# Peptides against a protein of PDB entry 5ONS: the designs that were tried, part 27

Target 1, 181 residues: chain A of PDB entry 5ONS
Amino acid sequence: MFKKFDEKENVSNCIQLKTSVIKGIKNQLIEQFPGIEPWLNQIMPKKDPVKIVRCHEHIEILTVNGELLFFRQREGPFYPTLRLLHKYPFILPHQQVDKGAIKFVLSGANIMCPGLTSPGAKLYPAAVDTIVAIMAEGKQHALCVGVMKMSAEDIEKVNKGIGIENIHYLNDGLWHMKTYK

## One batch from the design tools (peptide; made by RFdiffusion4, then SolubleMPNN)

Design b1_p11_5_s4 (from b1_p11_5, 6 letters changed)
Fold by OpenDDE base, seed 2:
Structure b1_p11_5_s4 (fold): chain B 181 residues (1-181), chain A 11 residues (1-11)
Amino acid sequence: as target 1 above (181 residues)
Amino acid sequence: SIADEYKEYLD
């Protein structure tokens, strides 16, 4: 989603959301990520304005105090930014790729099944279409936010093709935005 | 830092 993304070229505008809209978004976030509920007042304090950065390709980024929190495309599901995920690593279920897959993930490549089934990888139960945090062998912090294109069971059984779609990865265009005020 | 953690893979 952000492989060729550049803040200067791909951001259109920024709007401040009304209170009612913010409440609706918070409810959506809790529905998507139930574990975030106890932390949502910390992540999105009531006293702080919530803004949407509108980008090309129908991408919207939710921000508070300049911090990039979540993003979505075409009013689809919200994804946490890696920066938020690093602070709250539990808001997504995890999958772990082996060491050899790291360079490909960080080039924006989708995650192939062997990178999730090999020694050094860790594959956890997850249904297709689940948004997941991609961890890496020997690393502490997630390097990617992805979407399961196969269930964990099928990844293990078939062990061929795209297991997880790469949505947002470390050092992509969204990562480089850092903040937006 | 996160950058340090993955520095060998980053430009």
Scores: peptide ipSAE 0.622, ipTM 0.940, DockQ to the pose 0.697
Fold by OpenDDE base, seed 3:
Structure b1_p11_5_s4 (fold): chain B 181 residues (1-181), chain A 11 residues (1-11)
Amino acid sequence: as target 1 above (181 residues)
Amino acid sequence: SIADEYKEYLD
């Protein structure tokens, strides 16, 4: 989603959200990520305005005090940014790729099944379309936010093709945006 | 930093 993204070229405008809209978004976030509920008040304090950075290709980034928190495309599901995920690593279920997959993930490539089933990888139960944090063998922090294109069960059985779609990865255009006020 | 953790893979 952000492989060719550049803040100067791909941001259209930024708007401050009304209270009613913020309430709806918070409810949606809790629905998508139930584990976030106890933390939502410190992530999005009531006293702080919430803004949406509107980008090309119908991408919207949710921000508070300049911090990039979540993003979505075409009003689809929200994804946490890697920067938020690093602060709250439990927001998403995890999957772990082996060392050999790291360089490909960081080039924006989708994650192939063998990179999730080989020695060094760890595959946990997850349904198709689940948004997941991608971890790496020997590393502590997530390098990617992805979406399961197959269930974990099918990844193990088929072990061929795209297992997880790469949505946002370390050092992509969103990562380099860092903040926006 | 996180960037340091993956430095061998980053330009």
Scores: peptide ipSAE 0.620, ipTM 0.940, DockQ to the pose 0.743
Fold by OpenDDE base, seed 4:
Structure b1_p11_5_s4 (fold): chain B 181 residues (1-181), chain A 11 residues (1-11)
Amino acid sequence: as target 1 above (181 residues)
Amino acid sequence: SIADEYKEYLD
């Protein structure tokens, strides 16, 4: 989603959200990520305005105090940014790729099944379309946010093709954006 | 740091 993303060229505008819209978004976030509920007031304090950075290709980034928290495309599901995920690693279920997959993930490539079933990988139960944090063998912080294109069960059984779609990865255009005020 | 973790893969 952000392989060719550039803040200067791809950001259109930024709007401050009304209270009612913020409430709706918070409810959606809790629905998508139940584990975030106890932390949501810390992540999005009531006293702080919430903004949407509108980008090309129907990408929207949810921000508070300049911090990029979540993003979505075409009004689909929200994804946490890696920067938020690093602060709250439990927001997403995890999957771990082997060491050999790291260079490909960081090039923006989708994650192939063998990279999730190899000895250095760890595959955890997850349904298709689940948004997941991609961890790496020997590393502590997530390098990617992805979407399961197959269930964990099918990844193990079929072990061929795209297991997880790469949505946002370390050092992509969104990562380089850092903040937006 | 995160940068240190993945430095061999980042420019």
Scores: peptide ipSAE 0.618, ipTM 0.940, DockQ to the pose 0.620
Fold by OpenDDE base, seed 5:
Structure b1_p11_5_s4 (fold): chain B 181 residues (1-181), chain A 11 residues (1-11)
Amino acid sequence: as target 1 above (181 residues)
Amino acid sequence: SIADEYKEYLD
């Protein structure tokens, strides 16, 4: 989603959200990420305005005090930014790729099944379309936010093709955006 | 840091 993304060229505008819209978004976030509920007032304090940075290709980035928190495309599901995920690593279920897959993930490549079934990888139960944090063998912090394109069961069984779609990865265009005031 | 953790793979 952000492989060739550039803040200067791909951001259209920024709007401040109404209170009612913010409440709706918070409810959506709790629905998607139930574990976030106790932390949501810390992540999005009531006293702070919430803004949407509108980008090309129908991408929207949710921000509070310039911090990039979540993003979505075409009003689909919300994804946490890696920067938020690093602060709250539990908001997504995890999958772990082997060390050999790291260089490909960081080039924006989708995660192929063998990178999730090989020694050093750890594949946890997850259904298709689940948003997951991609961890790496021997590393502490997530390097990617992805979406399961196959269930964990099918990844193990078929072990061929795209297992997880790469949505946002370390050092991509969104990562380099850092903040937006 | 995150950069240190993945420095081998980052430009």
Scores: peptide ipSAE 0.623, ipTM 0.940, DockQ to the pose 0.671

Design b1_p11_6_s1 (from b1_p11_6, 7 letters changed)
Fold by OpenDDE base, seed 2:
Structure b1_p11_6_s1 (fold): chain B 181 residues (1-181), chain A 11 residues (1-11)
Amino acid sequence: as target 1 above (181 residues)
Amino acid sequence: SEADKIFEESL
């Protein structure tokens, strides 16, 4: 989603949200990420304005105090940014790739099944279309936010093709935005 | 890069 994304070229505008809209978004976030509910007032304090950064290709980024929190495309599901996920790693279920897959993930490549089934990888039960945090062998922080394109069961059985779609990764255009006020 | 540093720090 952000492989060729540049803040200067791909951001259209930024709008401040009304209270009612913020409440609706918070409810959506709790629906998607039930574990975030106790933390949501910390992540999105009531006293702080919530903004949407509107980007090309129907991308929207939720921000609070310039911090990039979540994003979505075409009003689809929300994804946490890696920066938020690093602070709250429990927001997403995890999958772990082996060492060999790291360089490819960091180039924006989709995660192939062998990178999730080989020694050093850890594959946890997950249904297709689940948004997941991609961890790496020997690392503590997620390097990617992805979407299961196969179930964990099918990844193990088929063990060929794209297991997880790479949506957002370290050093992509969203990562390089850092903040937006 | 910043990403490299953070990722290395996660080792």
Scores: peptide ipSAE 0.130, ipTM 0.782, DockQ to the pose 0.221
Fold by OpenDDE base, seed 5:
Structure b1_p11_6_s1 (fold): chain B 181 residues (1-181), chain A 11 residues (1-11)
Amino acid sequence: as target 1 above (181 residues)
Amino acid sequence: SEADKIFEESL
């Protein structure tokens, strides 16, 4: 989603959200990520305005005090940014790729099934379409936010093709954006 | 940061 993303070229505008819209978004976030509820007041304090940075390709980035928190495309599900995920790693269920897959993930490549079933990888139960944090062997911080294209069960059984779609990865265009005020 | 290290080590 952000492989060729550039803040200067791909951001269209920024709007401040009304209270009612913010409430709706918070409810959506709790629905998607139930574990976030106790932390939501810390992540999105009521006193702070919430903004949407509108980007090309129908991408929207939710921000508070310039911090990039979540993004979505075409009003689909919200994804946490890696920067938020690093602060709150429990927001997403995890999958772990082996050491050899790291370079490919960081190039924006989708995660192939063998990279999730090989020694050093850890594949946890997850349904198709689940948004997941991609961890790497021997590392503490997620290097990618992805979407399961197959269930964990099918990844193990089929063990070929795209297991997880790479949505946002370390040092992509969104990562380099850092803040937006 | 660890993120930076992950990137550099994986180039």
Scores: peptide ipSAE 0.112, ipTM 0.794, DockQ to the pose 0.264
Fold by OpenDDE base, seed 3:
Structure b1_p11_6_s1 (fold): chain B 181 residues (1-181), chain A 11 residues (1-11)
Amino acid sequence: as target 1 above (181 residues)
Amino acid sequence: SEADKIFEESL
């Protein structure tokens, strides 16, 4: 989603949200990520304005105090940014790729099944279309936010093709954006 | 870079 993203070229505008809209978004976030509810007032304090950075290709980035928190495309599901996920790693279920897959993930490549089934990888139960944090063998921080294109069960059985779609990864255009006020 | 520090120079 952000492989060729550039703040100067791909941001259209930034709008401050009304209270009613913020309430609706918070409810959506709790629905998607039930475990976030106790932390939401810390992540999105009531005293702080909430903004949406509107980008090309129908991408929207939710921000508070310039911090990039969540993003979505075409009003689909919200994804946490890697920056938020590093602070709250429990927001998403995890999958772990082996060391050999790291360089490919960091180039924006989708995660292939063998990178999830080989020694050094850890594959946890997950249904298709689940948004997941991609961890790496020997590393503490997520390197990617992805979407299961196959269930964990099917990844193990078929062990061929795209297991997880790469949505957002370290050093992509969204990562480089850092803040936006 | 910031990412290099976070990911222990694996980039």
Scores: peptide ipSAE 0.276, ipTM 0.846, DockQ to the pose 0.183
Fold by OpenDDE base, seed 4:
Structure b1_p11_6_s1 (fold): chain B 181 residues (1-181), chain A 11 residues (1-11)
Amino acid sequence: as target 1 above (181 residues)
Amino acid sequence: SEADKIFEESL
């Protein structure tokens, strides 16, 4: 989603959200990520305005005090930014790729099944379309935010093709967009 | 960033 993203070229405008819209978004976030509920007042304090940065290709980034928290495309599900995920690693269920897959993920490649079933990888139960944090063998911080394209069960059984779609990865265009006020 | 540095150090 952000492989060729540039803040100067791909941001259209920024809008401040009304209270009712913020309430709706918070409810959506809790529905998507139940574990975030106790932390949501810390992540999105009531006293602070919430903004959406509108970008090309129907991408929207949710921000508070300039911090990039979540993003979505075409009114689809929200994804946490890697910067938020690093502060709250438990927001997403995890999958782990082996050491050899790291360089490909960092280039924006989708995660192939063998990178999730090989020694050094860890594959946990997850259904298709689940948003997951991609960990790397020997690393403590998430490398990527992805979406399961196959269930964990099918990844193990079939072990061919794209297991997880790469949505956002370290050092992509969104990562380099540190703040926006 | 700190995340970048931590990741680089772990490679």
Scores: peptide ipSAE 0.603, ipTM 0.938, DockQ to the pose 0.147

Design b1_p11_6_s2 (from b1_p11_6, 6 letters changed)
Fold by OpenDDE base, seed 2:
Structure b1_p11_6_s2 (fold): chain B 181 residues (1-181), chain A 11 residues (1-11)
Amino acid sequence: as target 1 above (181 residues)
Amino acid sequence: SEAEKIFEESL
């Protein structure tokens, strides 16, 4: 989603949200990420304005105090930014790729099944379309936010093709955006 | 960032 993304070229505008809209978004976030509920007032304090950065290709980024928190495309599901995920790693279920897959993930490549089934990888139960945090062998922080394109069960059985779609990865255009005030 | 540093060798 952000492989060719550049803040200067791909951001259209920024809007401050009404309180009613913020409440709706918070409810959506809790529904999508139930574990975030106790933390949501910390992540999105009531006293702080919430903004949406509107980008090309129907991308919207939710921000508070310049911090990039979540993003979505075409009003689809919200994804946490890696920066938020690093602070709250429990927001998403995890999958772990082996060391060999790291360089490919960091280039924006989708995660192939062998990178999730090989020694050093860890594959956890997950259904198709689940948004997941991609961890790496020997690393503490997630390097990617992805979407399961196969179930964990099918990844193990088939062990061929794209297991997880790469949506947002370390050092992509969104990562380099850092803040937006 | 620290995260970038952790993965630097993999870039």
Scores: peptide ipSAE 0.118, ipTM 0.793, DockQ to the pose 0.182
Fold by OpenDDE base, seed 1:
Structure b1_p11_6_s2 (fold): chain B 181 residues (1-181), chain A 11 residues (1-11)
Amino acid sequence: as target 1 above (181 residues)
Amino acid sequence: SEAEKIFEESL
């Protein structure tokens, strides 16, 4: 989603949300990420305005105090940014790729099944379309936010093709955006 | 960042 993304070229505008809209978004976030509820007041304090940065390709980034928190495309599900995920790693269920897959993930490549079934990888139960944090063998921080294109069960059984779609990865255009006031 | 440094070493 952000492989060719550049803040200067791909941001259109920024809008400040009304309180009613913010409330709706918070409810949606809790529905998507139930574990976030106790932390949501810290992540999105009531006293702080919430903004949406509108980008090309129908991408929207939710921000508070310039911090990039979540993003979505075409009013689809919200994804946490890696920066938020690094602070709150429990927001998403995890999957772990082996060492060999790291360079490919960091190039924006989708995650192939063998990278999730090989020694050094860890595959946890997850249904198709689940948004997941991609961890890496021997690393502490998530390197990617992805979407399961196959169930964990099918990844293990079939072990061929794209297991997880790469949505947002470390050092992509969104990562380099850092903040937006 | 610290995270960037960790993964750059993997390349």
Scores: peptide ipSAE 0.078, ipTM 0.771, DockQ to the pose 0.180
Fold by OpenDDE base, seed 4:
Structure b1_p11_6_s2 (fold): chain B 181 residues (1-181), chain A 11 residues (1-11)
Amino acid sequence: as target 1 above (181 residues)
Amino acid sequence: SEAEKIFEESL
């Protein structure tokens, strides 16, 4: 989603959200990520304005005090930014790729099934379309936010093709955006 | 890079 994204070239505008809209978004976030509920007052304090940075290709980034928190495309599900995920790693269920897959993930490549079933990888139960944090063998921090394109069960059984779609990865255009006010 | 430092867990 952000492989060729640039803040100066791909941001259209920024809007400040009304209180009612913020409440709706918070409810959506809790529905998507139940574990985030106790932390939302910390992540999105009531005293702080919430903004949406509107980008090309129908991408929207939710921000508070310039911090990039979540993003979505075409009114689809919200994804946490890697920056937020690093602070709250429990927001997403995890999958782990082997060491060999790291360079490909960091190039924006989708994650192939063998990279999730090989020695060094860890595949946890997850349904198709689940948003997941991609961990790497021997690393503590997520390197990617992805979406299961197959269930964990099918990844194990079929063991070929795209297992997880790469949505946002370390050092992509969103990562380089850092903050926006 | 910042990403590399974080990924390698450098402070």
Scores: peptide ipSAE 0.109, ipTM 0.772, DockQ to the pose 0.227
Fold by OpenDDE base, seed 5:
Structure b1_p11_6_s2 (fold): chain B 181 residues (1-181), chain A 11 residues (1-11)
Amino acid sequence: as target 1 above (181 residues)
Amino acid sequence: SEAEKIFEESL
């Protein structure tokens, strides 16, 4: 989603959200990420305005005090940014790729099934379309936010093809967009 | 960033 993303070239505008819209978004976030509820007032304090940075390709980035928190495309599900995820690692369920897959993920490549079933990888139960944090063997921080293209069960059984779609990865265009005020 | 340092060897 952000392979060729550049803040200067791909951001269209920024809007401040009304209270009612913010409330709706918070409810959506709790629905998607139930574990976030106790933390939501810290992440999105009521006193702080919430903004949407509108980008090309129907990408929207939710921001508070310039911090990029979540993004979505075409009003689909919200994804946490890696920067938020690093602060709150529990927001997403995890999958772990082996060491050899790291360089490919960091190039924006999708995660292939063997990278999730090999020694050093850890595959956890997850259904198709689940948004997941991609962890790496021997590393503490997520390197990617992805979407399960196969269930964990099918990844193990089939063990070929794209297991997880790479949506947002470390050092992509969104990562380099540190803040937006 | 700290995260970038963690993965620098893999870049």
Scores: peptide ipSAE 0.120, ipTM 0.792, DockQ to the pose 0.182

Design b1_p11_6_s3 (from b1_p11_6, 7 letters changed)
Fold by OpenDDE base, seed 3:
Structure b1_p11_6_s3 (fold): chain B 181 residues (1-181), chain A 11 residues (1-11)
Amino acid sequence: as target 1 above (181 residues)
Amino acid sequence: SEADEIFEKSL
């Protein structure tokens, strides 16, 4: 989603949200990520304005105090930014790729099944279409936010093709956009 | 920090 994203070229405008809209978004976030509810007032304090950065290709980025928190495309599901996920790693279920897959993920490549089934990888139960945090063998911080294109069970059985779609990865265009006020 | 300097630049 952000492989060729550039703040100067791909941001259209930034709008400040009304209270009613913010309330609706918070409810959506709790529905998607139930475990976030106790932390939401910390992530999105009531005293702080909430903004949406509107980008090309129908991408929207939710921000508070310039911090990029979540993003979505075409009003689909919200994804946490890697920067937020690093602070709250429990927001998403995890999958772990082996060391050999790291360089490919960091180039924006989708995660292939062997990178999830080989020694050094860890594959946890997850249904298709689940948004997941991609962890790297031997590393603490998630390197990617992805979407399961196969269930964990099918990844193990088939062990061929795209297991997880790469949505957002370390050092992509969104990562480079550290803040936006 | 900063994701371990992007994992020592893809290491």
Scores: peptide ipSAE 0.630, ipTM 0.946, DockQ to the pose 0.193
Fold by OpenDDE base, seed 4:
Structure b1_p11_6_s3 (fold): chain B 181 residues (1-181), chain A 11 residues (1-11)
Amino acid sequence: as target 1 above (181 residues)
Amino acid sequence: SEADEIFEKSL
């Protein structure tokens, strides 16, 4: 989603959200990520305005005090930014790729099944379309936010093709967009 | 950290 994203070229405008819209978004976030509920007042304090940065290709980024928190495309599900995920690693269920897959993920490649079933990888139960944090063998910080394209069960059984779609990865265009006020 | 310098340049 952000492989060729540039803040100067791909941001259209920024809008401040009304209270009712913020309430709706918070409810959506809790529905998507139940574990975030106790932390949401810390992540999105009531006293602070919430903004949406509107970008090309129908991408929207939710921000508070300039911090990029979540993003979505075409009114689809929200994804946490890697910067938020690093502060709250438990927001998403995890999958782990092996050491050899790291360089490919960091180039924006989708995660192939063998990178999730090989020694050094860890594959946990997850259904198709689940948003997941991609961990790397031997590393503590998530390197990617992805979406399961196959269930964990099918990844193990079939072990061919794209297991997880790469949505956002370290050092992509969104990562380089550190703040926006 | 900054993702440990992007995993020490993919290392």
Scores: peptide ipSAE 0.631, ipTM 0.946, DockQ to the pose 0.193
Fold by OpenDDE base, seed 5:
Structure b1_p11_6_s3 (fold): chain B 181 residues (1-181), chain A 11 residues (1-11)
Amino acid sequence: as target 1 above (181 residues)
Amino acid sequence: SEADEIFEKSL
């Protein structure tokens, strides 16, 4: 989603959200990520305005005090930014790729099944379409936010093709967009 | 950290 993303070229505008809209978004976030509820007040304090940075390709980035928190495309599900995820790593369920897959993921490549079933990888139960944090063997911080294209069960038994779609990865265009005020 | 310097320049 952000492989060729550039803040200067791909951001269209920024709007400040009304209170009612913010409330709706918070409810959506709790529905998507139930574990976030106790933390949502410090992530999105009531006293702080919430903004949407509108980007090309129908991408919207939710921001508070310049921090990029979540993003979505075409009003689909919200994804946490890696920067937020690093602060709150429990927001998403995890999958772990082996050491050999790291370079490819950091180039924006989708995660192939063998990278999730090989030694050094860890594959946890997850349904198709689940948004997941991609962890790297031997590393603490998630390197990617992805979407399960196959269930964990199918990844294990089929073990070929795209297991997880790469949505946002370290050092992509969104990562380079540290803040937006 | 910056994700451990992007995993040490993605070794």
Scores: peptide ipSAE 0.630, ipTM 0.945, DockQ to the pose 0.189
Fold by OpenDDE base, seed 2:
Structure b1_p11_6_s3 (fold): chain B 181 residues (1-181), chain A 11 residues (1-11)
Amino acid sequence: as target 1 above (181 residues)
Amino acid sequence: SEADEIFEKSL
């Protein structure tokens, strides 16, 4: 989603949300990420304005105090940014790729099944379409936010093709935005 | 950190 994304070229505008809209978004976030509920007032304090950065290709980024928190495309599901995920690693279920897959993921490549089944990888039960945090063998911080394109069970059985779609990865265009005020 | 300097530049 952000492989060729540039803040200067791909951001259209920024709008401040009304209170009612913010409440609706918070409810959506809790539905998607139930574990975030106790933390949501910390992540999105009531006293702080919530903004949406509107980008090309129907991308919207939720921000509070300049921090990029969540994003979505075409009013689909929300994804946490890696920067938020690093602060709250439990927002998403995890999968772990092996050491050899790291360089490919960091180039924006989708995660192939062997990178999730080989030694050093860790594959946890997950259904198709689940948004997941991609962890790297031997590393603490998630390197990617992805979507399961196969179930964990099928990844193990088939062990070929795209297991997880790469949505957002370290050092992509979204990562480089850092803040937006 | 910047995520371990982007994992030491993909090493």
Scores: peptide ipSAE 0.631, ipTM 0.946, DockQ to the pose 0.192

